Peptides against a protein of PDB entry 2N1D. Designs and how they scored, part 26

Target 1, 169 residues: chain A of PDB entry 2N1D
Amino acid sequence: EVKVKIPEELKPWLVDDWDLITRQKQLFYLPAKKNVDSILEDYANYKKSRGNTDNKEYAVNEVVAGIKEYFNVMLGTQLLYKFERPQYAEILADHPDAPMSQVYGAPHLLRLFVRIGAMLAYTPLDEKSLALLLNYLHDFLKYLAKNSATLFSASDYEVAPPEYHRKAV

## One batch from the design tools (peptide; made by RFdiffusion4, then SolubleMPNN)

Design b1_p11_8_s3 (from b1_p11_8, 5 letters changed)
Fold by OpenDDE base, seed 5:
Structure b1_p11_8_s3 (fold): chain B 169 residues (1-169), chain A 11 residues (1-11)
Amino acid sequence: as target 1 above (169 residues)
Amino acid sequence: DKLLKLLNSLL
């Protein structure tokens, strides 16, 4: 199994995220104030501003594209708690052609990295390529940790209304 | 929940 190490600073957030949704019956406000696309764009710009070589810039763009693709593929089937399913269905109905990276935000993006390791284990990547990818993924996670105060907040969640509870049961 | 199981393994 490919292990993607989550920064210790972000592990408590995953627990809080789970608690907000599953125990407190709250929902992340959608569409996200800062969606996954914007987070990835900010990261890419951050990396480019640090004087990277052309090859490194290319690699960053590929990593960003890859993260976005994995997120868009996995969000609906792998990254949602059961309580979030009705919300997701509503999003699909209202925005059928929009990628989920334009709707969801940092908390759901972070959930991807809990799952991505298992997916990468079955990808046809050689050892060197995998190591390089992991380095970038960890670098991105460090970026999320550095900006966690603005990306992860319980104030981005709200108690689901009674009508939602009726849909969820 | 599959995600929760993975979370538990991570923590």
Scores: peptide ipSAE 0.032, ipTM 0.701, DockQ to the pose 0.028
Fold by OpenDDE base, seed 2:
Structure b1_p11_8_s3 (fold): chain B 169 residues (1-169), chain A 11 residues (1-11)
Amino acid sequence: as target 1 above (169 residues)
Amino acid sequence: DKLLKLLNSLL
Protein backbone atom coordinates (compact mmCIF):
# COMPACT_ATOMS: atom_id res chain seq x y z
CA GLU B 1 0.00 0.00 0.00
CA VAL B 2 1.17 3.48 -0.93
CA LYS B 3 0.96 5.82 2.03
CA VAL B 4 -0.06 9.42 1.43
CA LYS B 5 0.62 11.53 4.50
CA ILE B 6 -2.03 14.10 5.37
CA PRO B 7 -0.64 17.27 6.97
CA GLU B 8 -1.37 17.47 10.67
CA GLU B 9 -3.10 20.80 10.09
CA LEU B 10 -5.72 19.14 7.90
CA LYS B 11 -6.44 16.06 9.97
CA PRO B 12 -8.74 17.95 12.36
CA TRP B 13 -10.70 19.19 9.36
CA LEU B 14 -11.34 15.65 8.20
CA VAL B 15 -12.82 14.94 11.59
CA ASP B 16 -14.91 18.12 11.51
CA ASP B 17 -16.09 17.30 8.00
CA TRP B 18 -17.17 13.85 9.12
CA ASP B 19 -18.89 15.29 12.17
CA LEU B 20 -20.78 17.92 10.19
CA ILE B 21 -22.14 15.33 7.80
CA THR B 22 -22.73 12.24 9.89
CA ARG B 23 -23.50 13.64 13.33
CA GLN B 24 -24.87 17.11 12.69
CA LYS B 25 -26.68 15.96 9.54
CA GLN B 26 -25.41 18.83 7.45
CA LEU B 27 -24.55 18.89 3.77
CA PHE B 28 -21.80 20.69 1.92
CA TYR B 29 -23.39 23.39 -0.21
CA LEU B 30 -23.44 22.32 -3.85
CA PRO B 31 -22.42 23.39 -6.37
CA ALA B 32 -19.35 24.49 -4.47
CA LYS B 33 -18.52 28.19 -4.42
CA LYS B 34 -14.96 27.11 -5.16
CA ASN B 35 -14.90 23.80 -6.96
CA VAL B 36 -12.09 21.30 -7.32
CA ASP B 37 -11.21 22.56 -10.79
CA SER B 38 -10.61 26.06 -9.49
CA ILE B 39 -8.59 24.84 -6.52
CA LEU B 40 -6.32 22.85 -8.80
CA GLU B 41 -6.02 25.77 -11.18
CA ASP B 42 -5.02 28.06 -8.34
CA TYR B 43 -2.42 25.56 -7.21
CA ALA B 44 -0.96 25.27 -10.69
CA ASN B 45 -0.79 29.04 -11.03
CA TYR B 46 0.77 29.29 -7.60
CA LYS B 47 3.49 26.83 -8.56
CA LYS B 48 4.14 28.62 -11.83
CA SER B 49 4.51 31.95 -10.08
CA ARG B 50 7.02 30.51 -7.63
CA GLY B 51 9.37 29.03 -10.19
CA ASN B 52 9.24 28.70 -13.94
CA THR B 53 10.95 25.71 -15.44
CA ASP B 54 9.48 23.82 -18.35
CA ASN B 55 9.93 20.48 -16.67
CA LYS B 56 8.46 21.68 -13.41
CA GLU B 57 5.47 23.22 -15.12
CA TYR B 58 4.87 20.05 -17.06
CA ALA B 59 5.02 17.97 -13.92
CA VAL B 60 2.61 20.26 -12.08
CA ASN B 61 0.14 20.15 -14.94
CA GLU B 62 0.29 16.38 -15.05
CA VAL B 63 -0.22 16.12 -11.32
CA VAL B 64 -3.19 18.49 -11.47
CA ALA B 65 -4.69 16.52 -14.32
CA GLY B 66 -4.16 13.29 -12.43
CA ILE B 67 -5.73 14.57 -9.23
CA LYS B 68 -8.72 15.81 -11.19
CA GLU B 69 -9.15 12.50 -12.95
CA TYR B 70 -8.86 10.46 -9.79
CA PHE B 71 -11.34 12.74 -8.06
CA ASN B 72 -13.88 12.44 -10.84
CA VAL B 73 -13.56 8.67 -10.88
CA MET B 74 -13.62 8.13 -7.15
CA LEU B 75 -16.07 10.75 -5.84
CA GLY B 76 -19.27 8.82 -6.33
CA THR B 77 -18.05 5.45 -5.16
CA GLN B 78 -15.30 6.17 -2.65
CA LEU B 79 -15.50 9.68 -1.20
CA LEU B 80 -19.07 10.07 0.07
CA TYR B 81 -20.57 9.28 3.42
CA LYS B 82 -23.88 7.45 3.40
CA PHE B 83 -25.77 10.59 4.39
CA GLU B 84 -24.51 12.36 1.27
CA ARG B 85 -25.86 9.78 -1.19
CA PRO B 86 -29.24 11.45 -1.81
CA GLN B 87 -27.49 14.75 -2.48
CA TYR B 88 -25.18 13.06 -4.95
CA ALA B 89 -28.16 11.53 -6.73
CA GLU B 90 -29.71 14.97 -7.03
CA ILE B 91 -26.47 16.36 -8.41
CA LEU B 92 -26.33 13.63 -11.04
CA ALA B 93 -29.90 14.44 -12.06
CA ASP B 94 -29.29 18.19 -12.22
CA HIS B 95 -25.81 18.02 -13.75
CA PRO B 96 -25.70 14.79 -15.74
CA ASP B 97 -22.78 15.77 -17.97
CA ALA B 98 -20.70 17.76 -15.50
CA PRO B 99 -17.60 16.25 -13.96
CA MET B 100 -17.80 16.19 -10.20
CA SER B 101 -14.66 18.33 -10.02
CA GLN B 102 -16.87 21.18 -11.22
CA VAL B 103 -19.48 20.55 -8.53
CA TYR B 104 -17.68 19.54 -5.35
CA GLY B 105 -15.09 21.48 -3.39
CA ALA B 106 -12.17 21.31 -1.01
CA PRO B 107 -13.58 18.99 1.69
CA HIS B 108 -14.34 16.23 -0.78
CA LEU B 109 -11.05 16.82 -2.55
CA LEU B 110 -9.24 16.31 0.72
CA ARG B 111 -11.09 13.04 1.24
CA LEU B 112 -9.51 11.82 -1.99
CA PHE B 113 -6.12 11.78 -0.35
CA VAL B 114 -7.40 9.45 2.34
CA ARG B 115 -8.19 6.91 -0.38
CA ILE B 116 -5.79 7.64 -3.22
CA GLY B 117 -2.90 5.66 -1.77
CA ALA B 118 -4.64 2.35 -2.25
CA MET B 119 -5.38 3.23 -5.87
CA LEU B 120 -1.81 4.28 -6.59
CA ALA B 121 -0.61 0.88 -5.46
CA TYR B 122 -1.98 -0.54 -8.70
CA THR B 123 -0.40 2.03 -10.99
CA PRO B 124 2.49 0.83 -13.18
CA LEU B 125 4.96 3.39 -11.87
CA ASP B 126 8.58 2.72 -11.12
CA GLU B 127 9.94 3.62 -7.73
CA LYS B 128 11.42 6.93 -8.84
CA SER B 129 8.27 8.05 -10.62
CA LEU B 130 6.11 7.08 -7.68
CA ALA B 131 8.37 8.98 -5.30
CA LEU B 132 8.13 12.06 -7.50
CA LEU B 133 4.36 11.78 -7.68
CA LEU B 134 4.11 11.42 -3.93
CA ASN B 135 6.27 14.49 -3.49
CA TYR B 136 3.89 16.51 -5.62
CA LEU B 137 0.84 15.12 -3.87
CA HIS B 138 2.35 16.08 -0.54
CA ASP B 139 3.23 19.47 -1.95
CA PHE B 140 -0.37 19.96 -3.00
CA LEU B 141 -1.59 18.91 0.42
CA LYS B 142 0.78 21.43 1.94
CA TYR B 143 -0.79 24.03 -0.33
CA LEU B 144 -4.23 23.06 0.94
CA ALA B 145 -2.99 23.37 4.49
CA LYS B 146 -1.55 26.79 3.80
CA ASN B 147 -4.87 27.97 2.39
CA SER B 148 -7.09 26.01 4.76
CA ALA B 149 -8.72 29.13 6.23
CA THR B 150 -10.30 29.97 2.89
CA LEU B 151 -10.84 26.44 1.61
CA PHE B 152 -12.33 24.72 4.64
CA SER B 153 -15.16 26.31 6.58
CA ALA B 154 -18.17 25.02 8.45
CA SER B 155 -20.11 27.90 6.90
CA ASP B 156 -19.99 26.02 3.61
CA TYR B 157 -22.30 23.44 5.16
CA GLU B 158 -26.00 23.70 5.82
CA VAL B 159 -28.45 21.71 7.87
CA ALA B 160 -30.28 19.21 5.71
CA PRO B 161 -34.03 19.79 5.59
CA PRO B 162 -36.48 17.28 7.06
CA GLU B 163 -37.38 16.12 3.58
CA TYR B 164 -33.79 15.10 3.02
CA HIS B 165 -33.68 13.15 6.26
CA ARG B 166 -36.55 11.04 5.03
CA LYS B 167 -34.54 10.15 1.95
CA ALA B 168 -31.38 9.38 3.85
CA VAL B 169 -31.32 6.02 5.60
CA ASP A 1 -18.45 3.14 5.94
CA LYS A 2 -15.13 2.48 4.25
CA LEU A 3 -14.12 6.13 4.24
CA LEU A 4 -14.65 6.38 7.97
CA LYS A 5 -12.56 3.28 8.56
CA LEU A 6 -9.74 4.71 6.50
CA LEU A 7 -10.07 8.02 8.29
CA ASN A 8 -9.79 6.30 11.63
CA SER A 9 -6.70 4.42 10.53
CA LEU A 10 -5.15 7.64 9.25
CA LEU A 11 -5.69 9.63 12.42
Scores: peptide ipSAE 0.030, ipTM 0.694, DockQ to the pose 0.028
Fold by OpenDDE base, seed 1:
Structure b1_p11_8_s3 (fold): chain B 169 residues (1-169), chain A 11 residues (1-11)
Amino acid sequence: as target 1 above (169 residues)
Amino acid sequence: DKLLKLLNSLL
């Protein structure tokens, strides 16, 4: 299995995210105020502003596109706690053609990196390509850590209503 | 919960 190291700064947030959903029975407010697409765009622009070469910029764009695609593929099947399933079903019903990267935000994006390593293990990437990809993934995670104060907040969650509790058994 | 199990493996 390919190991993607989560920054120590973000590990407490993963715990808080889990706690908010599973123990406190809260839901992340959807659609996100800042969705995954926006976060990835900001990252790409951030990298661009550092005076990157054309090749590096191309690589960043590819990584961003890849993260986005993986997120959209994995969100519904891999990144949700059981309590979040009814909410996801509602989102699909209301926005059947919208990619989930336009709906969900930073907490769920971070969850991707808990799972993505196992998926990358099955990709037909050579060692050099995989190493390069991992470097960018870790770079992106560092970016998330740097901006964690604005990207991760318990105030983006809300207590699920009683009717939701009844359907989220 | 599968995600929780993976989370625990990171902690």
Scores: peptide ipSAE 0.031, ipTM 0.697, DockQ to the pose 0.027
Fold by OpenDDE base, seed 4:
Order: C-alpha cells, then sequence, then structure tokens
Structure b1_p11_8_s3 (fold): chain B 169 residues (1-169), chain A 11 residues (1-11)
C-alpha cells in the first residue's frame, strides 16, 4: 500500500468538508474562485522562487502535471460525495470540454490525496521514482496546509436549494 | 460512500 499522509492541520478540514456537504447539505460554489489549476500554478511558482535548479523545476512541473491529471481523472468517479453528483452533472452539461481542475478548488483537490495512494499502487513506478513522487506530494500537502487560511473556507459553500435536494441522493 | 470510508480510516 502506498500511503500519502495528510497533514494534521488539514484533517479537520476534511471533516468539515464532509459535514458541510453530507450533513448540512451545502455545495461548494462552482466554478471555484481559485481552481486547482491556479493552486498548482502557485505552488510551482512558489517552488521556483525558493531557488529551484533545473532538475528541481522539472520535478515540480512533472508533479504538478501529474496531480492535475490525476485530479481530472478521479474527480468525477472518486472524489465526489453522492450529494454532489447533480452539481457535477450540471457542470459537465454546461462545460463538457473543461477539465475539472479549472472548475473545482482546494477542498476537492485535498480529497484527491486521500485516494491517490491507492491509485499509485496500480502504477509500475520504481522505488526511487515512487519515493520522489511521495516526497513531492507531501511537500505539496504542506504547501496546502501553509496556505489553508486562503484555500479552505466554509464560506465557499452554500446551502443547496430544495429543488436540488430532490435530485440528490 | 467510498470517499467517506477512506476519510474515516484516515482521520
Amino acid sequence: as target 1 above (169 residues)
Amino acid sequence: DKLLKLLNSLL
């Protein structure tokens, strides 16, 4: 098993996110004010500003690209609660060609890291590559934690209207 | 919910 450790600082947010949607019947406002693409871009720029070498920059770019790809692949099938399915369907209908990394934001991105470990287990990565990837994933998670005040907020959610409830399980 | 299950195991 490939285990990706979530920073303790972000674990409460995962609970809040779950509670907001599942119990309080709220939805994350879409499109996100700060989407996954933007978050990843900021991270890459942050790493660059810290004195990256060519190799480091390459690695960061690859990690960013990978995270984006995994997110776009997994969002619809693995990262949504049942209550969010109608919203997702609406997004697909309105923006059929838009990658979800341009629509969704930090909360859903964080959910990826709960699931990504299992997905990585299916990839034929060598030990060295896997270790490097994990290091960057953890580094990125630390970045999310560092910027959690601006990335995670209950105010980005809104109560779903009654008509939505009728569509959602 | 698969995601919730994983979250519960993580938290």
Scores: peptide ipSAE 0.030, ipTM 0.698, DockQ to the pose 0.028

Design b1_p11_8_s4 (from b1_p11_8, 4 letters changed)
Fold by OpenDDE base, seed 2:
Structure b1_p11_8_s4 (fold): chain B 169 residues (1-169), chain A 11 residues (1-11)
Amino acid sequence: as target 1 above (169 residues)
Amino acid sequence: SKLLELLNKLL
């Protein structure tokens, strides 16, 4: 079993995120003020600002690109709670050609990393490559934890209106 | 694009 370790600082947020949507019937405000593309760009720039070599910069860019692509494929089918389905349908109607990494933000991006470990378990990877990939994923997660105050907030959610509840049944 | 390829295998 391949396990992607979520920082302890972010584990409570996953619970809060679930609670806000499933129990409190709130929705993350879309389009996100800080979307996945922007978060990944900030991470890449953060790594570059620390004086990385060209090789390290290239590796970071590959990881960022990979995370973005995986997010865009997985968001609609794997990362949404049932209550979020009507909102996603509205997003598809309003933004038919936009990648979801330009619409959704940090909470949904974090959900992706809950799934990555299970997917890696079924992917043929040598131990060295897997370890390297895991190191980069963990490094990114540490970045999210370090910036959690600006990336994760209950104020980014809003109570769904009665009209939405009728759609969600 | 080794790292990108590895992540794409998750799709």
Scores: peptide ipSAE 0.028, ipTM 0.685, DockQ to the pose 0.223
Fold by OpenDDE base, seed 1:
Parts: sequence; C-alpha cells; structure tokens
Structure b1_p11_8_s4 (fold): chain B 169 residues (1-169), chain A 11 residues (1-11)
Amino acid sequence: as target 1 above (169 residues)
Amino acid sequence: SKLLELLNKLL
C-alpha cells in the first residue's frame, strides 16, 4: 500500500471529525461555507504568490484539478460515514448536477487523503511518477495544516434533528 | 480505470 503521510497536526482532527459524526450524531453543515473548490483555489493562489515558475504554476493547476476530480468521484462512495448517507442523498436530490466539491468542505477533503493511498497502490505508476505525485499531495496537506485553525472547526457541525437520526439508523 | 485517467491528468 502507498502511504500518504497525514501531517501530525491534522490527525487529531480526523478523530474529532469521526467523533462528531459517529458518536455525537452531528452533521457537517451543507453547503459548506468554504467548499473544496474555494480551498483549492486559495491553495493555487498561495502557490502562485510564492513566485513559482510557469512550469510550477502549471503543475499546481493540474494538481488542483486532479484533487478536485478525485474528490468529486470518490465523495459519495468512499468518503462518507454511514450516518452521513441520508444527508448526501438530500444533496443529490436538491442539486443533482452540482459537483460535490462545491458542496462539501475541508473535513471531507481531508478524508480523501486518508483513502487515496490505498487506491494509488493499484495504479500502474512508476516509482518516479509516484514520488512526484506524493510530493504534490504532501505539499497540499501542509497547506491544510497551516490553515487548519480556519478550515477545521467543530462549529461547522450541527446536531442532526430527531427525524434525521431515525432515518440514518 | 477512472482513477488511472485522473492520475494521468494529475501527473
């Protein structure tokens, strides 16, 4: 298995995220106040402001596009806890054509990086290509860690109403 | 593979 290293600063958040939903029966408020699209855009702009070359800028744009697409493909099938399924169904019903990167936020985006390593293990990538990809992913994760105070907050969750709780059981 | 296609775009 390919190991995508999650920054130590973000590991406690993954536990809190799991606890909020699984134990406390809360839901991340949707649509997110700061969605995945905006986070990726901010990252791209951040990298651009660092004085990167044109080639580096191009690479960042491709990474952003790739992460976005991965997220949109995997959110519904890979990144949700069982308790979140009714919420996802409601989102699909209300916004059938909206990419999930416009709906969900940082916590779910972080979950992507927990799962992506296992999937990369089944992809025919040479060692050099894999290393390059991992460098990009780790760079983005560093960015998330740097901005964790604003991106990850329990206040973005809310207690699910009783009718939802019954539906999710 | 959809994943492979995405990776090819990313890399």
Scores: peptide ipSAE 0.024, ipTM 0.660, DockQ to the pose 0.162
Fold by OpenDDE base, seed 5:
Structure b1_p11_8_s4 (fold): chain B 169 residues (1-169), chain A 11 residues (1-11)
Amino acid sequence: as target 1 above (169 residues)
Amino acid sequence: SKLLELLNKLL
């Protein structure tokens, strides 16, 4: 098993996120005030500003692109709680051509990293390549943790209206 | 799989 370690600062948020949606019947406000694209862009700029070599800059861009693509593929099928399904359907109807990385934000992005470890366990990566990838992923997660105060907030959630509850069967 | 290919793009 490949373990992608979630920073301790973010683990409680995953629980809060789950609680807000599943128990309190709230929804993350969409479109996100700061979407996944923006978060990844900020990360890339952050890494580039630190004077990395050209090779490292290239690697960061590839990691960002990979995370974005993986998020866009996984969001609708793997990263949503059942209660969020009607909201997702509305998003698809209103924005059929928009990638979900332009709609969703940090909480859903963080959920990706809960799942990615299990998927990596079945990838044909050698130990060195896997270690390199994990380093990039952990580095990004550290970035999320450093900026958690601005990226993760219960105020970004709202109680779902009665009409939504009727759809959320 | 496509998903596997996406993961490999991270490298």
Scores: peptide ipSAE 0.026, ipTM 0.664, DockQ to the pose 0.143
Fold by OpenDDE base, seed 4:
Structure b1_p11_8_s4 (fold): chain B 169 residues (1-169), chain A 11 residues (1-11)
Amino acid sequence: as target 1 above (169 residues)
Amino acid sequence: SKLLELLNKLL
């Protein structure tokens, strides 16, 4: 089994996120005030500002691109709680061509990293490649933890209206 | 593009 370690600082947020959606019947406000594209761009710029080499910059860009694409593919099928499905359907109807990385934000992005480890276990990756990928993923997660105060907030959620509850049944 | 390719394998 491949395990992607989530920073301890972010683990409580995953619980809160789950609770807000599943128990409190709230929804993350969409489109996100800070979407996944923006978060990844900020990360890339952050890494660049640290005086990275060209090769390191290239690697970061590839990681960002990969995370973005992976998120866009996985969001609708793997990262949503059942209660969020109607909201997702509405987003697709209103913005059929918009990548989900432009709609969703940090909480859903973090959910990706909860699942990515299990997905890696089913991919034929050699030890070296896997270690390299894990290092980049963990580095990004550390960035999320560092900026958690601005990226994760319960105020980004709101109670779903009664009309939504009927759709979510 | 190696990292992107690796991530794409998860899709």
Scores: peptide ipSAE 0.027, ipTM 0.679, DockQ to the pose 0.220

## One batch from the design tools (peptide; made by RFdiffusion4, then SolubleMPNN)

Design b1_p12_1_s1 (from b1_p12_1, 4 letters changed)
Fold by OpenDDE base, seed 2:
Structure b1_p12_1_s1 (fold): chain B 169 residues (1-169), chain A 12 residues (1-12)
Amino acid sequence: as target 1 above (169 residues)
Amino acid sequence: LEKLRELIEKLL
């Protein structure tokens, strides 16, 4: 299995996220105040502001595009807890033409990186390609950790209403 | 993951 290391600063958040949804029966507020598209855009702009070369800028843009596409493919089938399924169905009904990267935010994006390693193990990536990808994925995760105070907050969740709870169980 | 793979291959 391909090993994608989650920064230690973000590991507790994964636990809190799980607890908020599964135990406390809360839902992340959707559409997100800061969606995945904006997070990835901020990351790309951050990298550009560091005085990167044209080649490095191109690489960052491609990585961002790849993360976005992978998120949009995986969100509905792989990244949701059971309790979130009714909410996802409502989102699909209300936003039928919107990619999920425009709806969901940082917590769900972070969940992607828990899964991506296992999925990469089934791809025909050679050693050099895999090393390059892992380097950028870890760099992005480091960025998330650096900005974790603004990206991850329990205040972005709210207790699901009784009518939701009834249809979710 | 095919899309992601293709993007990475373009970086090489």
Scores: peptide ipSAE 0.030, ipTM 0.697, DockQ to the pose 0.438
Fold by OpenDDE base, seed 1:
Structure b1_p12_1_s1 (fold): chain B 169 residues (1-169), chain A 12 residues (1-12)
Amino acid sequence: as target 1 above (169 residues)
Amino acid sequence: LEKLRELIEKLL
């Protein structure tokens, strides 16, 4: 398996996220106050402000675009807990053409990076390509860790109503 | 996986 290291600062959040939804039966408030599109845009702007060359800026833009598209493909099939499935179905019904990167936020985006390593193991990548990709992924994760105080909060979750519980069981 | 491939192709 390809190793994608999650920053130590973010590992406790993954546990809290799981606990809030699975044990406490809460749901992340949708649409997210700060969605995945916004997070990726902020990251790109952050990288641009660091005085990167044109080539580095181009690469960052492509990484952002790739993460966004990969998130949109993987969210519904790989990143949701069972308790979240009715919520996702409702989102699809109400907004069938909206990309999920405009609906979901940081917690679900972080879940993507838990899965991506295993998926890369099935992709025939040469050493150079893999190293390059991993460098950008880790750089982005470091950015998430640096901004974790504003991106991850239990206050973005709410207790699901009884009607929802009946659908999720 | 295809999306990851596309990302890599753009980066290289």
Scores: peptide ipSAE 0.031, ipTM 0.706, DockQ to the pose 0.675
Fold by OpenDDE base, seed 4:
Structure b1_p12_1_s1 (fold): chain B 169 residues (1-169), chain A 12 residues (1-12)
Amino acid sequence: as target 1 above (169 residues)
Amino acid sequence: LEKLRELIEKLL
């Protein structure tokens, strides 16, 4: 298995996220006030502002594009807790053609990186390329950690209404 | 960088 290291600063958040949804029966407010697209854009701009070469800028853009697409593919099938399924169905009904990267935010994006390592293990990748990709993924995760105070907050969650509870079980 | 691009595509 390919290990994608989650920064220690973000590990507690994964637990809190899980607790908020599965135990406290809360939902992340959608559409996110800061969606995945915006987060990735901010990251790309952050990297560009640090004086990277053109080649590095190109690589960042490709990584961002890849993360975005991978998130959009994986969100509905792999990243949601059971309690979140009705909410997802509502989102699909209201926004049938919108990519989920425009709807969901940082908590769900972080969940992607919990799964991505196992998925990478199933792909035929040379070690050099894999290492390069992992470096960028870890770099992005570090960015999330640096901005965790603004990206991850329990205030972005809401107690699900009673009618939601009825359809969630 | 082409290798990186290919890797990204393989993730999909």
Scores: peptide ipSAE 0.026, ipTM 0.655, DockQ to the pose 0.140
Fold by OpenDDE base, seed 5:
Structure b1_p12_1_s1 (fold): chain B 169 residues (1-169), chain A 12 residues (1-12)
Amino acid sequence: as target 1 above (169 residues)
Amino acid sequence: LEKLRELIEKLL
């Protein structure tokens, strides 16, 4: 198994996210005030400001593009709790052509990295390539941890109304 | 898996 290590600072958030939705029956407010696209853009700009070479800058852009695409593919089928399905259906109806990276935010993006390790285990990569990819992924996760105070907040969730509960069964 | 493979190849 390929292990993608989640920073210790972010592990408690995964638990809180799970609790807010599955136990407290809350929903993340959509569209996100800070969506995945903007988070990735900020990360790329952050890396560029650190004095990277042209080649390293190009690599960061590719990593960002890859994460975005992977998120957009995986969100609807792999990253949602059952309670979130009606909300997702409403989003698709209201924004049929919008990529989910423009709708969802940091909590759902973080869920992607919980799944990616297991998926990488099924992808044939040489050790060197895998190590390089993991370094980029871990670097991004470290960025999320560094900015966790602004990216992750329980105030971005709201209690779902009774009407929603009826739809969720 | 094929889609994921394509993404990985793009990242590397």
Scores: peptide ipSAE 0.028, ipTM 0.689, DockQ to the pose 0.692

Design b1_p12_1_s2 (from b1_p12_1, 5 letters changed)
Fold by OpenDDE base, seed 5:
Structure b1_p12_1_s2 (fold): chain B 169 residues (1-169), chain A 12 residues (1-12)
Amino acid sequence: as target 1 above (169 residues)
Amino acid sequence: LSKLKELIQKLL
């Protein structure tokens, strides 16, 4: 397994996220008030404002694009708890053409980074390439940690209605 | 895995 280190500040959030949904039977409010697209855009702008070289700016854009695409591919199949499946189905029905990065927010984006390490283990990369990628990912995670107060909040969740609870796993 | 490989290449 390739270790993608989650910042210590964000680890408790992953636990809270899991608890809110699986134990308290709450759902993240969708569409997210601040979706993944917006988060990634803010990150890119943040990096650009730091006086990066043109090459670094280009790299950031590619990283953002890659994370977005990876999120959109993985959300429906890998990032949801079972209790969230009916909600996801409703989203697909109501927004069939919308990428999930426009619907979901920071908590689900963070879940991606819990899974990415295992996936990287099955993707042959030389040490240099892997290190470079990990640096990009860790840099983004640090950004999430820095902005965690605005990105992660239990107030973004709500108790699922009774009809949802009855049909959800 | 092929899709993942493509994404990885875009990230590098």
Scores: peptide ipSAE 0.031, ipTM 0.700, DockQ to the pose 0.611
Fold by OpenDDE base, seed 4:
Structure b1_p12_1_s2 (fold): chain B 169 residues (1-169), chain A 12 residues (1-12)
Amino acid sequence: as target 1 above (169 residues)
Amino acid sequence: LSKLKELIQKLL
């Protein structure tokens, strides 16, 4: 399995995220106040502001685009806990044409990076290509860690009402 | 995975 290293600062959040939803029966507030599109845009702008070369800027943009597309493909099928399925269904009904990167936020985006390693294991990539991709992914994860105080908060979750519980069963 | 592959190809 290809290992995508999650920053130590974010590992506890993954546990908290899991706990909030699966054990405390809370839901992340949707649409996210800070959605994936915005996070990726901020990252791209951040990298651009640091004076990268044109090629590096291009690479960042491609990484952002790739992460976005990958997130949009994977969110509904791979990144949700069972308890979140009714919420997702409601989102699809209310926003059928909206990419999930415009709806969901940092916690779900972070979950993508937990899954991406396993997916890469089944992708025929040479070592150089894999290393390059991993470097970009790790760089983005470091960015998430740096901004974790604003991106990850239990206050972005709320207790699901009893009516929702019935749907989730 | 196809999108990820596309990304990789663009980065190389």
Scores: peptide ipSAE 0.033, ipTM 0.709, DockQ to the pose 0.495
Fold by OpenDDE base, seed 2:
Structure b1_p12_1_s2 (fold): chain B 169 residues (1-169), chain A 12 residues (1-12)
Amino acid sequence: as target 1 above (169 residues)
Amino acid sequence: LSKLKELIQKLL
């Protein structure tokens, strides 16, 4: 099996995120104040500022592009809790054709990395290539962990209004 | 899986 290791600093957040949504009936504020596009852009710029070689810079850009595309495909069908479905429907209605990477933020992006490992197990990839990909993914996750204080906060959630509850049932 | 494969191919 392919295991994408989530940094220990971020594992508790996944639990908090789940709790906020499913048990406390809160919703992440959308559109995100800092969306996935911005997070990925900041990461890319961070890597560039560290004096990476041209090849590494190119690779980072490809990683960013790939993560973005994968997120946009997976968000609606794979990354949402049931309680978030009505909110997603409203987003689709209000922002047609907008990529979800411009709407959602860090918590939902992190959820992607919980799923990606299982998906990698089904793709034929040699050991060397897999190791390379995992290195990039882990590097990005470490970046998220390093910036977790600004990217992950319960204050970005709010209690769903009564009207939402009625629609959700 | 398609997008994941594309991501992998871009990295390789």
Scores: peptide ipSAE 0.033, ipTM 0.710, DockQ to the pose 0.651
Fold by OpenDDE base, seed 3:
Structure b1_p12_1_s2 (fold): chain B 169 residues (1-169), chain A 12 residues (1-12)
Amino acid sequence: as target 1 above (169 residues)
Amino acid sequence: LSKLKELIQKLL
């Protein structure tokens, strides 16, 4: 089993995110004020500003690109709660050619890392490669935790209107 | 899984 450790600071947020949507019947406001693309860009710039070697900078860029791509593939099929499905359908209808990394934000991005560990278990990776990837993923998660006050807020959610409830399960 | 594999390949 490949375990991607979520920082303790972010674990309560995952619970709040779940509660806001499933219990309080709220939706994350879309398009996000700060989307996944911008979060990843800020991370890359942050790493660059810390005086990393050229090799490390290259690796960070590849990690960012990979996370973005994986998010765009996984969002619609793996990262949404059932209550969010109608909203996703509306987004696809209104923005058919837009990658979801330009629409969704930090909460949904964090959900990706909850799932990545299980997916990595099915990928044939040598121990060294897996350790390297995990180090980058954990580094990014640490960045999210450091900036959690600006990235994760209940104020980014809103109560779904009655008409939404009628089409949601 | 394919995208994750691609990510790893880029990192190596």
Scores: peptide ipSAE 0.034, ipTM 0.713, DockQ to the pose 0.695

